Peptides against a protein of PDB entry 7Z53. Designs and how they scored, part 7

Target 1, 150 residues: chain A of PDB entry 7Z53
Amino acid sequence: PRIKNQADCIPFFRSCPACPGSNITIRNQINALTSFVDASMVYGSEEPLARNLRNMSNQLGLLAVNQRFQDNGRALLPFDNLHDDPCLLTNRSARIPCFLAGDTRSSEMPELTSMHTLLLREHNRLATELKSLNPRWDGERLYQEARKIV

## One batch from the design tools (peptide; made by RFdiffusion4, then SolubleMPNN)

Design b1_p9_2_s2 (from b1_p9_2, 3 letters changed)
Fold by OpenDDE base, seed 3:
Structure b1_p9_2_s2 (fold): chain B 150 residues (1-150), chain A 9 residues (1-9)
Amino acid sequence: as target 1 above (150 residues)
Amino acid sequence: NPDLEASHS
């Protein structure tokens, strides 16, 4: 049935399915690995946000990471700095702000948060490897090249 | 460059 209350809807986007030639009940996805992938959810679609998501303290082309928490040494998403942080308001005992990501929904869906975290780590891994391979590249070059690979 | 659409389907 059609959902009438749009206020309760959670934004969820699905890719277009690949039509199987046989009667397969499993929905397959269109392979877009060789095409441009919209990573705006990770890097931000607007320049001010994109800059805030970057680690601008060095020339390593890294994305910013959480400065308070880590996952056994692995990076977590940085916290946002909101005047009225809804994450703090929903659970005052937790005292955990919303995460800063390219998508404002990052803290609303744990699955999305997880994906952002993984891609954050992958970007920084790639940037680190690129720095090793190309020591003379500056932070901008490293960031852009890593962004293209992700 | 992982397929981000896969995580949303």
Scores: peptide ipSAE 0.016, ipTM 0.494, DockQ to the pose 0.031
Fold by OpenDDE base, seed 4:
Structure b1_p9_2_s2 (fold): chain B 150 residues (1-150), chain A 9 residues (1-9)
Amino acid sequence: as target 1 above (150 residues)
Amino acid sequence: NPDLEASHS
């Protein structure tokens, strides 16, 4: 092994192998994903962050959206509330703070920002439809079910 | 939709 100091390594766990009964020389992995898209970066991997990303003002199971700006009526990512916001320093004339998302890098790459925005919109769309179909569901149920679908 | 992490890579 090239790296002797394990402290310098990023822990990576190999997926479980698929065990087909056929003579396959190529090791295939089991897909343990419950959804087609891994949206963990949208919802946040940590519970406190996940809560901050939600709209807790109602029982609609929605993700929080930007309160200052919209894209032709469509939702944008909410702004974070950082004391020392690096995004404000990047372009002083724009006065745009960093976005709040499950991935802290959401404001660094436009492609990532776009994907987060897209999936946020999709979640809220799904939650809205689920509420229509299941009017007795509370916000937690709507949020979780929409999250599973995304 | 593509994987979000993959889009960053």
Scores: peptide ipSAE 0.014, ipTM 0.467, DockQ to the pose 0.032
Fold by OpenDDE base, seed 5:
Structure b1_p9_2_s2 (fold): chain B 150 residues (1-150), chain A 9 residues (1-9)
Amino acid sequence: as target 1 above (150 residues)
Amino acid sequence: NPDLEASHS
């Protein structure tokens, strides 16, 4: 979102790539903060997947959350709808399907699962706050703005 | 993208 009150702003710099014309193959970052987490895989790089990761039942710009389970009231990743779900095959007794995420490995690596879960919660938190600040924004605007902030 | 708080308008 656009911050109107600049007096309350904290300086933030996003990393910018710089590739000189020399034979240097290393991508340089110039006087900026490097994100420790790339959220691109949270949202999905392809539009069909990105749409499937969104909550399309309302105009709140939220990402879809698990409809069966929560973590002490907090959101979990939604389940995928695979015909031959490898997660179900991995542990038949648990009967837990694979999670749906921008990264298919989210169900394979607990680190990715945790990261995606946290960013899912953060996105939805941001979208909720943006809705409060901008009640006239539709779901698409809220989703995009929250995604940009993440 | 790096996370930012959207508390300011």
Scores: peptide ipSAE 0.020, ipTM 0.521, DockQ to the pose 0.031; fails the geometry check
Fold by OpenDDE base, seed 1:
Structure b1_p9_2_s2 (fold): chain B 150 residues (1-150), chain A 9 residues (1-9)
Amino acid sequence: as target 1 above (150 residues)
Amino acid sequence: NPDLEASHS
């Protein structure tokens, strides 16, 4: 590789080019992804964080949701349990802690928070549907299968 | 991921 210091590089990978048909002037790409969106920011890249983001109280394969608030019946991201929570320190009157997500930036950017929330809801929707289709699947399988689809 | 990056920018 041209850049020797790989530690400072963001690992972006380019899809292989595909030229279906005779028109080679239009460059297409091979879809090697099993999911529409890379939801690694939702699930967490580290195993301890990934486990903390899951609802481990049952075998439904769900991600943890906020236990204090809902958005008109829809799920919100769970709160983190940070010592010296910066969200609480920023606005002490609101008394709203930071969200727990796979991305630590989830509470800093409302747009990112919204996307994480949507993907959380989608995962739980998928897990619920998968449970309906496969009632004998345990929570781990439901979680993994839903994660692959998201 | 592209949507997340767009939200960050």
Scores: peptide ipSAE 0.009, ipTM 0.492, DockQ to the pose 0.030

Design b1_p9_2_s3 (from b1_p9_2, 3 letters changed)
Fold by OpenDDE base, seed 1:
Structure b1_p9_2_s3 (fold): chain B 150 residues (1-150), chain A 9 residues (1-9)
Amino acid sequence: as target 1 above (150 residues)
Amino acid sequence: NPDLQASHS
């Protein structure tokens, strides 16, 4: 590799190019994911974080939602429980902690927060619909199936 | 998600 000190590098991996047709002027990527949208930022890349992002109080396969606030009845991201919460320190008068998401930057970028919120709502919508279609599915299956569809 | 990736840039 060109860069010898890889410890200072952010581990971004480039997807392999795909040539589905004769038109190779437009670079396409191989989709190795089961989901239409790569929502790894929503679900978390680590198992402990992924579990914390889930609503484990029931068997509905839902992601955890904010318990203090809603957006006109729609779900918002849950708050994190950070020691020395930077969001609380930034604006002490607002008293709004950082959001808990698969990406720690979710509270730093409003656009990212919005996307995470939308995908959270979509997951919970899908899980709810899947439960309606498959009432015998447990929470784990509902969560995984919804995750695959997102 | 291209929109999600764009939000990171």
Scores: peptide ipSAE 0.010, ipTM 0.468, DockQ to the pose 0.030
Fold by OpenDDE base, seed 3:
Structure b1_p9_2_s3 (fold): chain B 150 residues (1-150), chain A 9 residues (1-9)
Amino acid sequence: as target 1 above (150 residues)
Amino acid sequence: NPDLQASHS
């Protein structure tokens, strides 16, 4: 039956199917982003977004973290800055904006939010360790090397 | 991370 209540709908767009090579019944999607190996869902597949996800205030190669909230000292995803923030509109009393991540769906699915948060922390951990091992590396080198490991 | 494919699909 047709869903009549549009207010409860979560926008979800299904990507186009990729052509199967053989008689495989499993539907695969066309990947319009960078490969999953480079963790584009965490780092962003576009350069402007990738830059916004980085902490550019130092040469530590870190990803940006939330400046308002922490999880018992642990980092959380930074907030996005949207003109019409759907997260703010969903629950006006919470007053919590959408998170900024490589995937725009990060705030739509808690599973993605948690995964991005974990990988954010892992990246920053790796970058910190790499800085300790290689004190002369600049922020770009640290960021790229940590990104490769994730 | 091989788990990213499964996590996002």
Scores: peptide ipSAE 0.012, ipTM 0.454, DockQ to the pose 0.030
Fold by OpenDDE base, seed 4:
Structure b1_p9_2_s3 (fold): chain B 150 residues (1-150), chain A 9 residues (1-9)
Amino acid sequence: as target 1 above (150 residues)
Amino acid sequence: NPDLQASHS
C-alpha cells in the first residue's frame, strides 16, 4: 500500500453492492434512498437546524422562504441569522446575508444554492398539493410526507 | 447533486 501509516488514513467504508441478476461486470452500489435525489441536506441533519428551516407560522408543512427577496415570484432560500455572517463581511455594499440551508456551504457554491432553492420550491409545492389532497393533515405530517417524496 | 450527496456522506 502506498500509505503505510494508518493514522493518516481517513476511514471510508465501501457501500454494499447491488446484486444484479444480469451479466454486469460493473459493480454498482445499492441505493438505499427512496428517491433519485438525495435531498437530505436540504432539510438539515440536525433537529434544531431542521426546525429552523421550516415555516412554523402555520400548519402547512412548508419550508421557510426568504422574506426579503423573491425570484420573479418564486421562493428563495431564507437568510441565516449569524452573529458574524461571512457573507455580509465579504461584500459590505451588497448587504446580503448567507442563506440558511441544510448544507452550510449553500452560500459558497452557486450550483449548490440553486439546487437547494429548487428543492425548497419542490417541497413547498408538494406540501401545498398534499394539503389540497389531505385537508385534515397537520403541518407535521405535510412536512414529513413532502420530505419523503422529495 | 453530487456536491449535496458528498456533503451528506
Scores: peptide ipSAE 0.012, ipTM 0.402, DockQ to the pose 0.038
Fold by OpenDDE base, seed 2:
Structure b1_p9_2_s3 (fold): chain B 150 residues (1-150), chain A 9 residues (1-9)
Amino acid sequence: as target 1 above (150 residues)
Amino acid sequence: NPDLQASHS
């Protein structure tokens, strides 16, 4: 039976399937990096946070990256600057502060940390490619266009 | 990214 009152429905859409090799019984979702989605968990939902997550030192439209550490030459999330940093308090000898991301849970859950890191890299990759394709675009345009793709 | 949305939900 069809739901008659559409006002009570939440508008979810089913993703297209991706068939993995020999096991066709498992329905996977396609990678939709070309589609605009709500990535506020990466970019921040509020403008002040969003600005703090950006690299404002140039006009390349990049997200800020860690200035102390890299992962085999690849970018890591920038550190936050908290007065009572819970990450520093968790292990006082390690002296590693919390990461700054659009989601405050980024340092709490390793899965989120990894995903945020990957999408940080993807954004910066996209911004770099867009700069190559559109040399006249300023940092704001590059940032927004890359954000739309992520 | 749909995978990211699922991870944060």
Scores: peptide ipSAE 0.012, ipTM 0.493, DockQ to the pose 0.037

Design b1_p9_2_s4 (from b1_p9_2, 4 letters changed)
Fold by OpenDDE base, seed 3:
Structure b1_p9_2_s4 (fold): chain B 150 residues (1-150), chain A 9 residues (1-9)
Amino acid sequence: as target 1 above (150 residues)
Amino acid sequence: NPDLEANHS
């Protein structure tokens, strides 16, 4: 479908494709294992936001998690603290504020919210395991190493 | 970090 009003479009970017020569029906991704992976949607592209997304109450290198809700013990994205929260305005009965993530669109697309949640959990899992393997690493080291792996 | 795939047709 052609959307004429481009102002209403939410930008979505995908990685570059690796086109196989024999099968054009399957889209593969370029191998980026040895290259930098942009995880700004999870960690934030700006330093102030990145710091706000981290759990600074300990030296475990964790990302901040929701303090009000969990999913059967699993972490959810933390809530943002917006003066004019659009999520609260769209559904006043739900009273659920927007999530805080590296991407401001975290609460606009369910797919994005899910991905952020999964990557949040993965980061914290990695940081926890790294702490077990390297008990003398501080929170900064744990955070950075986990960030590299994600 | 897995990539997302979307169709904007």
Scores: peptide ipSAE 0.012, ipTM 0.434, DockQ to the pose 0.024; fails the geometry check
Fold by OpenDDE base, seed 4:
Order: C-alpha cells, then sequence, then structure tokens
Structure b1_p9_2_s4 (fold): chain B 150 residues (1-150), chain A 9 residues (1-9)
C-alpha cells in the first residue's frame, strides 16, 4: 500500500452501492439522508451541543440566535462561551467572540458562517410557520419537524 | 442548498 503508517490515514467508509439499473456502468451510492441537505453541521451531531444550539426559553422550537447583533433585523449565529476564545484573541479591538454552531469551524471560514447563518434563519422561519399551522405542537415537535425539513 | 461540508474547502 502507498500509505504505510495507519496513523496517517483518515478513516473513510464507502457507502453502499445503489442497485444497478440497465446499462449503468457508473457505481452510484445510496443516499440515506432523509433530506436533501445534511444539516448536521447546523444542528450539531452530539446531543449536548444540539441542546446548546436551541432556544430553550420558549416552546417555539427555535435555534438560538445572537443576542447582541443582528443583520438588518435578521438573525446571526449565537456566540459561544469559551474560556479561551481564540476569536477574541485574533482581533483584540473587535471584541467579537467565536460563533457557536454545529460545526466548530463555523467561525474560521466566512463561507461556513454564511451558510450556517442561512440555515439558522431557515430553520427558525420553518419553525415559526409550523407553529402557525400547528399551534398545539410543542417546542420539541416544532424543532424536530423543522429540522427534518431543512 | 449545498452541503455545508462542501464549503469547508
Amino acid sequence: as target 1 above (150 residues)
Amino acid sequence: NPDLEANHS
């Protein structure tokens, strides 16, 4: 093998192949995702993080938003609460902490920040509409249903 | 929307 040291390898699992049809020579894999977009980076893959990303102050099923800043009235990602916040150290004059998202890298790349912000807004929009359509749904139901749609 | 992971690169 080209790579001799297994410690240098990144574990990667090959997806199961889709059933081949007639005249299909290209191997396609099965998409096991329930939605078009894998939003695990938005919601967090671990339960403690997922809970921390939610707005638990009400039963609206919303994701937490920034409490200090908005973008022309639109939501921004909430700030994390890090003991040694690297974002605060990067630009001492700005005094802007790192963002909290399902992906810990959300503050490192503007593209990720933008996408997470977009999907945050979309989730909250969906949850709000779902609440309007289903007023008896609690926050957990709203959150989960919106999460499925995203 | 595209996969968020794709925006990492």
Scores: peptide ipSAE 0.014, ipTM 0.438, DockQ to the pose 0.032
Fold by OpenDDE base, seed 1:
Structure b1_p9_2_s4 (fold): chain B 150 residues (1-150), chain A 9 residues (1-9)
Amino acid sequence: as target 1 above (150 residues)
Amino acid sequence: NPDLEANHS
């Protein structure tokens, strides 16, 4: 390979070819979900941030959710606690602070905010299911296991 | 998630 340090490469895998018919000149692909979801933007890369993103009020292994707003009963990202919150400064009438996420850019683009929100909901869903299946698991194990599945 | 990085690229 031309690139010696392959650790810096983004891995892309091609689907396996399939020839279901007699015409082997036409290459078909096997449809399969093989992509890995890097949820570092949700959980945070720094330990202090990761802890701030968690709900530490119980042993359910949940990520923290917004305490002021919900989306038709569904969770939203928690608000950050910035001294000079740029979201508050850009729209003083709205009085809505920036979201707290593993990515500091989460409040800059609605597309990122929505995706982070979806992954937040997925984590909490998984943690809830894992708690149901393993009632003796503590919050740390539930959090880590759900994080690994995401 | 590659979509997250793609939005900022």
Scores: peptide ipSAE 0.011, ipTM 0.470, DockQ to the pose 0.035
Fold by OpenDDE base, seed 2:
Structure b1_p9_2_s4 (fold): chain B 150 residues (1-150), chain A 9 residues (1-9)
Amino acid sequence: as target 1 above (150 residues)
Amino acid sequence: NPDLEANHS
């Protein structure tokens, strides 16, 4: 490392670069997750919520995605079904309900919404890849394994 | 994802 005085350093490590496609101008990071991280903010900490956050229409182990909107073909967080939806009250003309996520703050802070969205996409990507590698795995196995990697 | 914990802290 260039910095010799390690006593004043915070132990952050830079991941290896990933070069997708032919675009050499963009330096991406490889997801080098090697341990289970608590992602309860995405998956939910309670079983009923966790089930509601999953796509139960198939055995692909996917998280539920928005059924009304996409971001240039990419997934967005699903909407919640609140009786008194505060998001609908914030801007009555927009008619956009609160997002459903493992954290109730997901619709209050744009940064959290973005992170939840990214991690949602990553989970579904991982689950898809795991299904390709392990075609005999059921939805529960795919979901849990992808959750461990995220 | 290790970045998730940092964003909620």
Scores: peptide ipSAE 0.013, ipTM 0.481, DockQ to the pose 0.043; fails the geometry check

Design b1_p9_3_s1 (from b1_p9_3 with P5E Q7E)
Fold by OpenDDE base, seed 2:
Structure b1_p9_3_s1 (fold): chain B 150 residues (1-150), chain A 9 residues (1-9)
Amino acid sequence: as target 1 above (150 residues)
Amino acid sequence: LYLTEAELL
């Protein structure tokens, strides 16, 4: 960030502007998300992010889960790996990085984080059920079918 | 997909 005194600041980052030609009297933010209803907040709007959100260690079609923490045995969102992680900067002592989800706001407030977490669990539940019902489906099909059901 | 999002809206 441009301001180096981070002790007095909450680390918000300004979004990129949309440039509507010559009429720049009103600053609008660029929107790079998918326009259709596809639960992109869970799965991402771009393929590189979507792949990073998946558990690629098996053929179960699961989303990645946190490798450090669980909630009474239940999954939590995986952590992101940001160069300047605002979550780490917000509370230096906690050392908890931002969560990784399809929506970059996943760590903005606990309520939103909780919903992302629940949707993560629901996807993985669905994928697990689909695997049970269709043992011959590979990970890609399980992932896509669960994604459609969500 | 639609069931989940419909419940959230």
Scores: peptide ipSAE 0.012, ipTM 0.500, DockQ to the pose 0.030; fails the geometry check
Fold by OpenDDE base, seed 1:
Structure b1_p9_3_s1 (fold): chain B 150 residues (1-150), chain A 9 residues (1-9)
Amino acid sequence: as target 1 above (150 residues)
Amino acid sequence: LYLTEAELL
C-alpha cells in the first residue's frame, strides 16, 4: 500500500489517467465502465468482477449476498476484500468492511448502498422466479436472463 | 433492465 499514515487518513486512490494522445495538459481518467445501459452498477463492467459478484456455490444464477448480516431475512451486499479498506479505516470500532458491488462507490452513502441492495434483491428474486418457471435452466442461463430483465 | 435503470437515475 502507498499510504503510510493509516490512522487518520482515508485510503483514497486516484483513478488511472487516460493515455494522452496530445500535449494537452488536462488530466482525464480512463473509462473502465460499459458505455451502454446494462446495470453495470449491479453486475460489474469486467468479467473478473462479475464473477466475484455471483454466487457460484449453486446453479441458481444468484448474485452473492452478505454471509454475516441480513436485513430481517433480506439479503445485503457482500463485503469486499480490500487490504486498505476505507470503511474499516474510517470507523475502526465498527469493523464493517466496504460492500462489493458492480460500482465501487456502493459504500459511499446509505442512499447509494440501498439502491445497490435493492437491485441485488431484485436480481435474485427474478432468478428465483425464472428457476421456478424453467427448472431445467442452469445457473448461467438464469443469471443472464435475470440480468437482461433488470 | 431499462426500467430499473431509469428509476435509479
Scores: peptide ipSAE 0.008, ipTM 0.428, DockQ to the pose 0.031; fails the geometry check
Fold by OpenDDE base, seed 4:
Structure b1_p9_3_s1 (fold): chain B 150 residues (1-150), chain A 9 residues (1-9)
Amino acid sequence: as target 1 above (150 residues)
Amino acid sequence: LYLTEAELL
């Protein structure tokens, strides 16, 4: 190999390829998480995370929002509760934890954070609208229906 | 919205 000192190399392992269902020659990796278009970045791929992302204080089917900060009255992502929160460690004076989302990378860059925030707001908007249209729906129904739309 | 994770990055 071109780089002789392997200690300077970062080990990368390539995911297993998915079998193509067509004549497409593009190599895609196997998806072992969720469906391709289920917005798992918003809702999480695992049930414990999904529950933590929800507002369970009512039956409105809402996702949890930040309890400390808002953006001109609009919701922000809730903070995570990490033991070694890299966001807190990055700037100890700021004392701003990492955000909690379905995708653990939600705090890696502002653009991604913004998209997560947008989708959070959209879900809550949809859930609110669905509640208005269907007053008898419980929180689970509202959450799932809004999730399907997102 | 049916957004994929790849579409967000």
Scores: peptide ipSAE 0.017, ipTM 0.479, DockQ to the pose 0.038; fails the geometry check
Fold by OpenDDE base, seed 5:
Parts: C-alpha cells; structure tokens; sequence
Structure b1_p9_3_s1 (fold): chain B 150 residues (1-150), chain A 9 residues (1-9)
C-alpha cells in the first residue's frame, strides 16, 4: 500500500520484487547489478566503469589508486570526476572529491570506504603476486585472475 | 570472488 499522508509518515518504499518461481516462497528484489557475488562493488558492473577503475598505464593488471593521497604508503581509492561532486558540496572546507569505486556509495560512510580500500589493496596485492609467479601474463590476464580470486 | 565470499560469512 502507498502512504498517502506525507505529513506524519516517512515516504519509504520497498524495492520492486522479482518474478517468483513455482517453488520459491522467498520474495527477492530485482537485481540491477550482477547476478552473483563477484565483488562488483570493487570492479563495477559495467564495462566503462570497470575500465575507469583500472590502472591502464602499465600491464600489471592493477586497479587505479589515488594520485594525491596515501595512507602511510598504502593505496587509497581514486577520486571520481563528477560535475557536481556531492562530496565537495557537502564539506566545502575539506575540498575532497568523492571516491571512485564499483559501488556509487563508496564515499557514503567511512566503514564502506574502508572495505572498498581494503579490497582495492588486496586486488593489487594479488595482481602483483600473480605477476611474480607468471611474468608472461599481460595486464588483462593479471586483472582477470586477481578479480576471480577476490 | 573467494575472498569476498569469505568476508560475507
């Protein structure tokens, strides 16, 4: 049912349901991302985003990292390039753009940002190790293999 | 993939 009185109610609506199967009694929401657990929050669900998240300056299969800041020598998420960057608008004094990740929520709260950061570091660690073990693998192979492991 | 699944459990 729809909430008609918006004066004393928060207009919170449930996600649309997916089509039920004959033997399925559990209501599932429509999935607009990927159909399985594939770390799409790290790699993105669409090819243009996925490419933008990669370090294309070499053949190491790495994800892009922040070019301005590091965490005691450790990688941070790269910044996005938004026309109307909500992170810049939210805190004008900090002047820190939103992070770029496979999930658009990457800058919503520190906990989620931290998880994105950790998985970014893990991918790059894996890719680096895979390169050491397989020197002839190109960047695409390294990226895909590391992605599969994550 | 495997690490992600492990983190979810």
Amino acid sequence: as target 1 above (150 residues)
Amino acid sequence: LYLTEAELL
Scores: peptide ipSAE 0.009, ipTM 0.463, DockQ to the pose 0.031; fails the geometry check

Design b1_p9_3_s2 (from b1_p9_3, 3 letters changed)
Fold by OpenDDE base, seed 4:
Formats: C-alpha cells, sequence, structure tokens
Structure b1_p9_3_s2 (fold): chain B 150 residues (1-150), chain A 9 residues (1-9)
C-alpha cells in the first residue's frame, strides 16, 4: 500500500545537475561548497570553522587535537563546544561531547570518526615534515601546504 | 590526499 497522506511524507528535492563538459552519462549535482577534492570535511568549508579546527597556539600549521584524550599517544579529534551537545545528551554518564571536524557528522558513526581522525593525523604529520624541510615557513604556509597535499 | 565522496559515507 502506498502512502496516500502527503502530510506523512518528508519532502526531498533533487539538487540541480552539473553540466558535464564531456560525454558523461552519470548525473552529478552542483557543488556549491568547495572544490571536489579539497578535503573540506577535514578542514571545513567555512572560514570560522576552519580557524576553530586549527591549532593557533603556535606557528606549526597544525590542526587542533583533543586536549583530554589520546589514542596511545596518537591524536584524536578535538571536542566541539556546542550549547546543546547531542553527544552529551545520549549518555549523561559518559560526559563525552561531540567531536569537532570539518564535517558536522564526524560523530555520527565510528567509521566516519576514524576517517576524520586519520586525516587529522596525516595533516599534522605532513605539517611537521614540512616544518622540518622548510624551517622558515610560518604556520599559515605550513597549514596551507599540508592541506594541499592531503 | 584525494578523497572521494564515497569514502565519507
Amino acid sequence: as target 1 above (150 residues)
Amino acid sequence: LSLSPAELL
């Protein structure tokens, strides 16, 4: 039986298609955020968020890491500071807030969290290596160059 | 790194 009451339906709208320059038969929607491969899920697509994701305490071009927890010495995603943090509400005894990442869904499932964590670590690794190779680079340069490599 | 959207879902 089909749903007859439209009030029971959730409206979904299909995104506008991108015009392919080639003979591509696969429909893709327009990306209104950032470039296709810019890792905005890690770095954020908005400048305020991007700044919040960075470690601004030094000139090492690092992303911010969790200040409370580590994974056997390895970095974890920093915690967000949400007024109504859904992660805190799901388990009041745990008192663990949601993670902060470029994608707001970073805490939705362990697989996604792990990917964000991995890329966080990779960025910081790259920035560290770039600093060793280019000691005169400032934090902005290190951050941007590492971001380009990721 | 080149990330595909499929890697995030």
Scores: peptide ipSAE 0.016, ipTM 0.526, DockQ to the pose 0.036; fails the geometry check
Fold by OpenDDE base, seed 5:
Structure b1_p9_3_s2 (fold): chain B 150 residues (1-150), chain A 9 residues (1-9)
Amino acid sequence: as target 1 above (150 residues)
Amino acid sequence: LSLSPAELL
C-alpha cells in the first residue's frame, strides 16, 4: 500500500463495479448478497427480534400480522409493545402504536412501512405455497425457505 | 428476497 502507517487508517473497501453494457454513466456495484433484496429489515437481524416477528401459533412458517387491523383483508404489520411508544406520543388522538419490524424505522417512513408490508405479505404467500408443495415441512423449514426466496 | 420487485408483483 502507498500509505505505510496503517495504525491510524480506517479500512474502507469499495465494491467491484458492475458494467451492464456500453455507455455507462452510473457506476453500479456487484451485489455479493445471495438475495436480490436484503430483507433483514423485514425478518430482523437479531434472533430475539426475528422470533417476535414470526407467527409462532402454528407450523406454517408465517410472519406475524396485525391482529387489530387489515387492509381489505390483506395483512398489515403487527404492532410492537413499547412502554414509551413514540408513535403513540407523536399523535395522541390517533392511538396507533409503532409497527414491529426488523427495522425500528418502519413506522417513521411511509415507504419503508409499505415495503415491509409488501414483503410480509409476500413471505406469507410464499410460505403458504411452500406448505402446499411440501406438506411435511415444519414451520421452521417453511420460514427459512420462504426467507431465502424473499 | 431473491426475486426482483418486478417478479414479486
Scores: peptide ipSAE 0.026, ipTM 0.499, DockQ to the pose 0.034; fails the geometry check
Fold by OpenDDE base, seed 1:
Structure b1_p9_3_s2 (fold): chain B 150 residues (1-150), chain A 9 residues (1-9)
Amino acid sequence: as target 1 above (150 residues)
Amino acid sequence: LSLSPAELL
């Protein structure tokens, strides 16, 4: 991290600036997200991230869920595996990593985390229902069809 | 977009 003092500081990173060829002096950020409505906040905008968000242990087309915690039996977002995990660094006693979602902001606000969690649950619900309706569908088709509905 | 089980049938 850029911040060396991690005892009482949050290792916050500023977004990279967009550098257009124009002489415009107003600083803007690079948008790394998809430009179309695809629920990329849930599924990710990049294929490696998208794969990491999936449960690849079966052919059910599910998104990965937290393996350590549940919300009264309901799924929570899986934890990320960041080298310099800001969630771990800012509260060393809690030892709770940042959540993994399609949007990197998933752990920034509890409201946003909640929405990501709900959409995760909705995808898995849809995939489960689609499997029930179409038992011969493989995990890829279940995942893609549920993704289209979300 | 969320669908109810009835909408999926």
Scores: peptide ipSAE 0.019, ipTM 0.391, DockQ to the pose 0.029; fails the geometry check
Fold by OpenDDE base, seed 2:
Structure b1_p9_3_s2 (fold): chain B 150 residues (1-150), chain A 9 residues (1-9)
Amino acid sequence: as target 1 above (150 residues)
Amino acid sequence: LSLSPAELL
């Protein structure tokens, strides 16, 4: 039976299929991620996303953090700005939008969200320590060096 | 992998 109350539905969206050549019977997802281990789940695989994940208000090389909430003084992931935010649609009473991370799945389950949060905190910790060790480094250098360490 | 500041020196 069709679910009539659409408000109770979890709004999952299906990814685009990859081109499988002559075998059109097996549907594979397109993979647009970087192919090497570079913590792209934290930083993103594309430049526009990578810039949106950074704190550009200073030269500290930090990733952006949530501007509305903290966890006992510790950083949380920033919110995304989606036109049709599935997180808002999932639980209308909570009114919590999806988190923004390099991996689009960052809000899919609490365990994954927690890992993204920890890696965010670790990057910012590293960038802070690197700034202390190298006061003359600019934000880009701090960001890139911290990114390499993560 | 995360490295401590000491590991970077």
Scores: peptide ipSAE 0.018, ipTM 0.440, DockQ to the pose 0.028; fails the geometry check

